# Peptides against a protein of PDB entry 4ASU: the designs that were tried, part 204

Target 1, 270 residues: chain A of PDB entry 4ASU
Amino acid sequence: ATLKDITRRLKSIKNIQKITKSMKMVAAAKYARAERELKPARVYGVGSLALYEKADIKTPEDKKKHLIIGVSSDRGLCGAIHSSVAKQMKSEAANLAAAGKEVKIIGVGDKIRSILHRTHSDQFLVTFKEVGRRPPTFGDASVIALELLNSGYEFDEGSIIFNRFRSVISYKTEEKPIFSLDTISSAESMSIYDDIDADVLRNYQEYSLANIIYYSLKESTTSEQSARMTAMDNASKNASEMIDKLTLTFNRTRQAVITKELIEIISGAA
Target 2, 83 residues: chain B of PDB entry 4ASU
Amino acid sequence: FTFASPTQVFFNSANVRQVDVPTQTGAFGILAAHVPTLQVLRPGLVVVHAEDGTTSKYFVSSGSVTVNADSSVQLLAEEAVTL

## One batch from the design tools (peptide; made by RFdiffusion4, then SolubleMPNN)

Design b2_p21_5_s4 (from b2_p21_5, 11 letters changed)
Fold by OpenDDE base, seed 3:
Structure b2_p21_5_s4 (fold): chain B 270 residues (1-270), chain C 83 residues (1-83), chain A 21 residues (1-21)
Amino acid sequence: as target 1 above (270 residues)
Amino acid sequence: as target 2 above (83 residues)
Amino acid sequence: LEEAIREALEEVARREEERRR
């Protein structure tokens, strides 16, 4: 490589390093906000799931319609955030199909669709786009919940799959159950709640779904920003190492060029 | 007893004496060992009676309340403010 | 912009792998 080629490459990598450092700082700011907003959201969301855990709701085996909701975003450069959710969605879909269940998929964020489109296109009901540009709000979750309930797909039970935040360096892909109004109404374990008006139960389930979606979005966002910060840090370090290596190569090449020019001058071959 | 909105937590697994909630079917008081029920909130006043005799008031917009068989209660409001 | 950054990062990674061969 000529000195000019090495210099051009050095300039390019230095520019990339500036970009990755800037993106790291942006991700760090978004992470700090997301973590603060996750604290109340977790209490709220876990509170909404408490009924289903305590009632031990079981779906009869004759009920075959299952919904999978995968939660991520539209934005890349965040490590394994999207692929982790997609991998678990694939595994769950395969297990349910092997059990003779009908499986439909909803993607929250365009990246889920991008990963699963070739293998699972026929199972997709809807994909929600424009996720991850702004922090998710309860209004956003309510819109998703309403769209799902109005989709016309009469599922019996479902699963919401998302990345739960553990720490700045750790997340875990998890699954939480969702149930249809009919499944809740017919569950034997719900007999202790039988004095509930049907309209009340319907409204309750609408809130429950919105609450769970909101919770999942907040967990996902916090996990994503932390993973992006880590990915940009790693990219910046890799760029730094490459700059050092190329600088050494530049210095060696420069010395060789000078030596060659001196030999040409001395030999009179110029 | 857990009482939260999407953006704020007021009570997290706390022991309380009584919670008065505004529901679509009417306001009712949740006492210790209340029968299991599910209700939807209407805009109105929530009153929390602590074991120490203190009373706290909140305004809520909409949401849900769950009373479980184990006497745990989840009050989840879309919006809530301390009065 | 993110796609351009991704492509640039992938190109840098590819060139590093080629140099290790």
Scores: peptide ipSAE 0.026, ipTM 0.869, DockQ to the pose 0.013
Fold by OpenDDE base, seed 1:
Structure b2_p21_5_s4 (fold): chain B 270 residues (1-270), chain C 83 residues (1-83), chain A 21 residues (1-21)
Amino acid sequence: as target 1 above (270 residues)
Amino acid sequence: as target 2 above (83 residues)
Amino acid sequence: LEEAIREALEEVARREEERRR
């Protein structure tokens, strides 16, 4: 490579490093906010799931309609955040299909659709776009819940798949159950609950779904921002290493050129 | 007893004497060993009676309340403010 | 890593194009 080529490459990598450093700082700020907002959201969401855990709601095996909700965002450059959710969605869909169940998919965030559109296009009911530019609100979750309930797809049970935040360096893709109104109302384990009005139960289920979706969005957002921060840090470090290597190559090449010129002068071949 | 909104936690697995909740079917008090039930909140006042005799008042917009067989209670409001 | 860098560059380029519009 000529000195000019090396210099051009150095300039390019230095510019990339500046960009990745800037993106790291932006991700760090968003992460700090997301982590603060996740604390109450986790209590709220886990509280909503408590009924299903304690009542041990079971879906009869003869019920075949299963809904998978994958939660991520529209935004890239966050490591394996989207691929992890998509991988688990694929695995779950395959397992359910093998069990003779009908599977439909909802994608929260465009990246899920981008990954799964070729293989699972026929299973998609809806994809929610414009996710990840702003922190998710309960209103956003309510909209998703309402659209799901009004989709006309009468599922028996479902799964919401999202990345649960553990720490700045760790997340885990997890699944939580969702149940239809009919499944809840017919569950034997619900018999211990006092006479519940059908309208009350319907409204309760709507809140429950919105609560779980909200919780999943908050977990996903926090995980995504932390992963993006890490990815940008790694990119910045790798750029630094490449700059160092190219700088050494530049210095060696420059010395070789000077040596060649000196030899030409001494030999009289100039 | 857990009482939270999406943005704020008021009680997290706390022990309380009584919680008065506004539901669509009417206001009722949740005491120790209350029968399991599910209710939907209407806009109104929540009153939490602590074991030490202190009372706290809250306004809630909407949400749900769950009383489980293990005497755990989840009060989940869409919006809640301390009064 | 190269893909992440490429994506980062594409995102920056997209943002610059959006700012120029």
Scores: peptide ipSAE 0.027, ipTM 0.869, DockQ to the pose 0.019
Fold by OpenDDE base, seed 4:
Structure b2_p21_5_s4 (fold): chain B 270 residues (1-270), chain C 83 residues (1-83), chain A 21 residues (1-21)
Amino acid sequence: as target 1 above (270 residues)
Amino acid sequence: as target 2 above (83 residues)
Amino acid sequence: LEEAIREALEEVARREEERRR
């Protein structure tokens, strides 16, 4: 490689390092906000899931329609965030199919579609785009919930798959159940609850769905920003190491060129 | 007793004496050992009676309330403010 | 920009792997 080539490469990597450092800072700021906003969202979301856990709602085996909601974003450069969700979705879809269930998929964020399009295109109902630029709001979750409910797909049971935030260095892909109104209404375990008006229950389920989606979005966002921060830090470190190596190579090459030129001058071969 | 909005937590697994909630079917008081039920909130006042005798008032928008068999209560409002 | 960054990062990673072989 010529000195010019090395210099060009050094300049390129230095520019990349500047970008990755900047992105790290942006991700850090977004992470800090996301973590703060996750605290109440987790209480809210876990509260919404409490019914399903306590009632031990079961879907009858004869019910075959299953909905998988994968929650991620449109944005890359966040490590295994998207691939983890997609992997879990694939696994769940395969297991459900093996059990004779009909599986449909909703992607929250374009990255889910990008990963699963070739293998699962026929199972996709809808993909929500423009996710991840701004912190998710309850309004966003409500829109997703509404579109799901209006999709015309009458699922019996569903799974929402998202990355739960554990710490700045750890997330876990998790699955939470979602149930149709019919499944909830027919569940034997719900018999302990007083007679609930059908309209009330419908509205309750609409809120429940929105709540769970909101929760999943908040968990996903926090996990994503943390993972992006880590990824950008690693990239910055790798770039730094490469800069150091290339700098050494540059110095050695420069010395070799100088030595060659000196020999040519001394030998009169120039 | 858990009372939260998407953005704020007011109570998290707290012990309270009574919670009055505005529901679409009517306002009702949740006491200890209340029968399990699911309700939807209407805009109105939530009144939390603490064990120490203090009373806190909140205005809530829409949402849900769940009373479970284990006496746990989840009050989840879309929006809520302290009064 | 994100794609360019991704490509650049992938290139950086590839070049590091090639140097370790």
Scores: peptide ipSAE 0.027, ipTM 0.878, DockQ to the pose 0.013
Fold by OpenDDE base, seed 5:
Structure b2_p21_5_s4 (fold): chain B 270 residues (1-270), chain C 83 residues (1-83), chain A 21 residues (1-21)
Amino acid sequence: as target 1 above (270 residues)
Amino acid sequence: as target 2 above (83 residues)
Amino acid sequence: LEEAIREALEEVARREEERRR
């Protein structure tokens, strides 16, 4: 490689390193905010899921319509965040299909669609875009919930798949159940609950869905920002190592060129 | 007893004596061993009576309340403020 | 820009793998 080639490569990698460092800082700031906002969101979301856990709502085997909601974002450069969710979605879809269930998919964030489009395009009901630019709000979750409920797809049960935040270095892809109004209303385990007005139950279910979606978005966002921060840190380190190697190569090559020029001058072959 | 909004937690798995909630079907008091129920909140006052006799008041905009068979309660408000 | 960064990072990774072979 010529000195010019090495210099060009060095400049390129240095620029990449600057970008990755900047992205790391941005991700760190977003992570710090997301983690703070996740604390109440987790209590809120887990509280909403408590009914389903305690009521042990079971879907009859004859019920075949299943909805999968994959939660991620539009933004890349966050390690395995999107692929992890997509992998779990694929696994769940395959298992459900093997059980003779019909599967439809909702993608929260464009990256889910991007990964699954080729293999699962026919199963997609809707993809929500513009996820991840700003922190998710309860309003955002409500919009998603409303659109789902108004989609006309009469699912019996569903799964929401998202990355649960564990720590700055760890997340886990998890699945939580979603139930349709009909499934909740018909569940034998719900008989212990006093006569619930159908309108109340419908409204309750709308809140429940919005709550769970909101929770999943907050978990996903925190996990994503953490993963992005880590990914950008790793990229910055890798760039640094490459810069060091290329700098050594540059210095050696420069010395070789100088030596050659000196020999040519001394030998009179110039 | 858990009482939270999306942005704030007021009670997390706390033991309380009574919680008065404003529901669309009417206000009711949740006491110990209340029958399981699901309700939707209307805008109004939530009053939490602690075991120590202290009373806390909150205004909620909307949301849900769940009373489970195990006597656990989840009060999930869209918006809530301390009064 | 993100795509360019990704491509650049992938290129860096690829070149590192090629050097390890």
Scores: peptide ipSAE 0.028, ipTM 0.874, DockQ to the pose 0.013

Design b2_p21_6_s1 (from b2_p21_6, 10 letters changed)
Fold by OpenDDE base, seed 1:
Structure b2_p21_6_s1 (fold): chain B 270 residues (1-270), chain C 83 residues (1-83), chain A 21 residues (1-21)
Amino acid sequence: as target 1 above (270 residues)
Amino acid sequence: as target 2 above (83 residues)
Amino acid sequence: DEEVRRQVEEALKAVVEKQEK
């Protein structure tokens, strides 16, 4: 490689490093906000799930319709955030199919569709796009919940799959159950909740679904921003190492050129 | 007793004496060992009576309230403000 | 962590390729 080639490459990598550092700072700001907003959202979401955990709602084995909701975003450069969710969705879909269940999929965020469109296109009901540019609101979750409930797909049970935030360096892909109104109303464990009006139960279920979706979005967003920070930090470090290596190569090449020129001068060879 | 909105937590696994909630079927008081029930909130006043006798008032928009067999209560409002 | 490394490497390669064009 000529000195000119090395210099050009050095300039390119230095520019990349500047970009990755800037992206890290942007991700850090978004992470800080997401983490603050996750605190109340987690209490709210976990509170909504408490009924289903305590009531131990079971779906009869003869019921075949299962819904999978994958939660991520539209934005890349965040490590394994999207692939982790997609991997678990694939695994769950395969397990359910093996059990003779009918599986339909909803993608929250365009990246889920991008990963699964070739293998699972026929199973997709809907994909929600424009996720991840702004922090998710309860209104956003309500829209998703409403579209699901109005889709006409009469699922019996479902799974919402998302990345739960653990720390700035750790997230875990998790699954939470969702149930249809019919499944909840027919569950034996719900018998202790006597004299519940059908309209009340329907409205309650709508709120429950919106609550769970909102919670999943907040967990996903926080995990994503944290993962993006890490990815950009790693990129910046890798760029730094490459700059150091190329600088050494440049210095060695320069010395070799100088030595060659000196030999030519001394030898009188022009 | 847990009382939260999507953006704010008012009570997190707290012990309270009584909670008065506005539901679509009417306002009722949740006492210790209340029978399990599910209700939907209507816009109105929530009154929390603490064990020390302190009373706190809140305005809520919509949401849900759950009373479980283990006496745990989850009050989840879409919007809530302290009065 | 390995997948993050891969994505970063791919992103770096893509940026380098764009500058060489």
Scores: peptide ipSAE 0.033, ipTM 0.867, DockQ to the pose 0.013
Fold by OpenDDE base, seed 5:
Structure b2_p21_6_s1 (fold): chain B 270 residues (1-270), chain C 83 residues (1-83), chain A 21 residues (1-21)
Amino acid sequence: as target 1 above (270 residues)
Amino acid sequence: as target 2 above (83 residues)
Amino acid sequence: DEEVRRQVEEALKAVVEKQEK
């Protein structure tokens, strides 16, 4: 490689390092906000899931329609955030198919679609785009919930798959159940709940779905920003190492050129 | 007893004496031994009676309330403010 | 913003690929 080639490469990597450092800072700021907003969201979301955990709602085996909601975002450069969700979605879809269930998929965030489109295109009902540019709001979750309920797909049971935030260095892909209105209303375990009006139950379910989606979005966002921060830090370190290596190569090459020039001068072969 | 909005937590697994909630069918009081029920909130006043005798008032916009068989209560409001 | 992201992704891929070799 010529000195010119090495210099060009050095310049390129230095620029990349600047970008990755900048992205790290942006991710850090977004992470701090997301983590703060996750605290109440988690209480809210876990509270919404309490019914399903306590009621132990079971879907009859003859019911075959299953909905998978994968929660991620549109934005890349966040490590395995998207692939982790997609992997679990694939696994769940395969398991359900093996059990003779019909599976439909909703993707929250374009990255889910991008990963699963080739293998699962026929199973996708809808993909929500423009996720991750701004922090998710309850309004956003309500829109997603409404769209799901209006999709015309009469699922019996479903799964929402998202990355739960553990720490700045750790997340875990998790699955939470979602149930249709019919499944909830027909569940034997719901018999202990006194005189639930059908309209009340419908409205309750709409809130429940929105609540769970909101919770999942907040967990996902926090996990994503943390992972992005880590990814950008790693990229910056890798760039630094490469800069060091190339700098050494540059110096060696420069010395070799100088030596060659000196030899040419001394030998008169110039 | 858990009382939260998407953005704020008021009570998290707290023990309370009574919670008065506004529902579409009317207001009702939730006591420790209240039967399991599901309700949706209407805009109105939530009154929390703590075990220490403290009474707190909140305005809620909409949401849900769940009373479980284990006496756990989840009051989840879309919006809530302290009064 | 998208172009910068693409460039960064390509560059990052190149960096990762070179580290694996």
Scores: peptide ipSAE 0.038, ipTM 0.872, DockQ to the pose 0.013
Fold by OpenDDE base, seed 3:
Structure b2_p21_6_s1 (fold): chain B 270 residues (1-270), chain C 83 residues (1-83), chain A 21 residues (1-21)
Amino acid sequence: as target 1 above (270 residues)
Amino acid sequence: as target 2 above (83 residues)
Amino acid sequence: DEEVRRQVEEALKAVVEKQEK
């Protein structure tokens, strides 16, 4: 490589390092906000899931329609955030298919679609885009829930897959169940909740779905920002190491060029 | 008893004496060992009666309330404000 | 700036790929 090539590369990497440092700071700010907003969202979301945990709702084996909702975002540069969700979605889809279930997929965030498009394109019902630019709101979750309920796909059971936030250095891909109105209404374990008006139950289920989606979005966002912060930090460190290596190469190359020029001068070969 | 909105937690696994909730089928009071039920909230007043005798009032928009067999209660409002 | 993000993403991918080799 010529001195010019090395210099150009050094300049490029230095610029990248500046950008990654800036992105780290932005991610850190977004993470701090996301973590703050996750605290009430977690209580809210876990509260919504309490019924399903306590009622132990089971879907009959003869029911074949299963929905998978993968939750991520449109934005990259966040480590394994998207791939982790996609991996779990693939695994779940394969397991369900092996069990003779019909599987449909909803992607929350464009990155899920990007990863699964080649292998699962026919299974996608809808992909929600413009996710991750702003913190998710309950309104956003409600829109997703409504779209799902109006999609015309009459699923029996579903799975929402998202990254649960553990700490600034850790997240875990998790799955939570979603149930159709029919599945809930027919569940034997729900018998203790008898004499519920059908309209009330329908409305309740709509809120429940929106609540779970909202919760998943908040967990996902917090995990994503934390992962992005880490990824940008790692990228900045890697860039620094590369700069050091290239600087050494530059110095060696410069010395070699100077030596060559001196030899040419001394030898009279120039 | 858990009472929360998406953005705020008012009660988290707390012990309360009674919670009055506005539902689409009418307002009802949730007491200890209430029969399991699912209801949806209408805009209105929530009144929480604490064991110490303190009464707190909240205005809620829409949402849900769940009374489980284990006497756990989840009151989840889309929007809620302290009055 | 989408262009900057793309450049960063490409550069970061290149850096990550070089570290994995």
Scores: peptide ipSAE 0.040, ipTM 0.871, DockQ to the pose 0.013; fails the geometry check
Fold by OpenDDE base, seed 4:
Structure b2_p21_6_s1 (fold): chain B 270 residues (1-270), chain C 83 residues (1-83), chain A 21 residues (1-21)
Amino acid sequence: as target 1 above (270 residues)
Amino acid sequence: as target 2 above (83 residues)
Amino acid sequence: DEEVRRQVEEALKAVVEKQEK
């Protein structure tokens, strides 16, 4: 490599390092906010899921329509955040198919579609784009819930798949159940609940869906920002190491060029 | 008893004497060992009666309330403010 | 923002590929 080539490469990597450092700081700020906002969201979301956990709602085997909601974002450079969700979605879809279920998919965030488009395009109902630029709000979750309910796909049960935040260095891809109104209404385990008006139950289920989606978005966002922060930190370190290596190469190459020039001068071959 | 909005937690697995909630079907008082039920909130006043005799008042917009068989209660409001 | 992202992704890919060699 010529000195010019090395210099160009050094400049490029230094610029990349600046970008990754900046992105790390941005991710850190977003992470800090996301973590703060996750605390109440988790209580809220877990509270919403409590019914399903306690009632142990089961879908009859003859009911075949299953909805998978994958939650991530449009934004890359966050490690395995998207691939983890996609992997779990694929696994779930395969398991459901093996069980004779019909599977449809909703992607929250364009990255899910990007990963699954070739293999699962026919199963996608809708993909929500423009996810991840701003912190998710309950309004956003409500919009997604409404779109799902209005999609015309009459699912019996579903799975929402998202990355649950554990710590700044750890997340876990998890699945939570979603149920149709009909499934909840017909569940034997719901018999212990007092006579519930059908309209009340419908409204309740709408809130439940929005609540769960909101929760998943908050978990996903926190996990994503943390993962991005880590990814950018690693990239910055890798860039630093590469800069050091290239600097050494530059110095060696420079010395070789100087030596060659000196030899040419001494030999009269110039 | 858990009472939360998407952005704020008021009670998290707390023991309370009574919670009065505004539901679409009317006022609903939740006491200890209340039968399991599901309700939807209407805009209105939530009153939490603590075991120490203190009473806290909140305004809620919409949401849900769940009373489970284990006597746990989840009050989940879309918006809630302390009064 | 997309162009910067693309550039960063390409740059990161290049960094990863060069470290594996």
Scores: peptide ipSAE 0.027, ipTM 0.872, DockQ to the pose 0.013

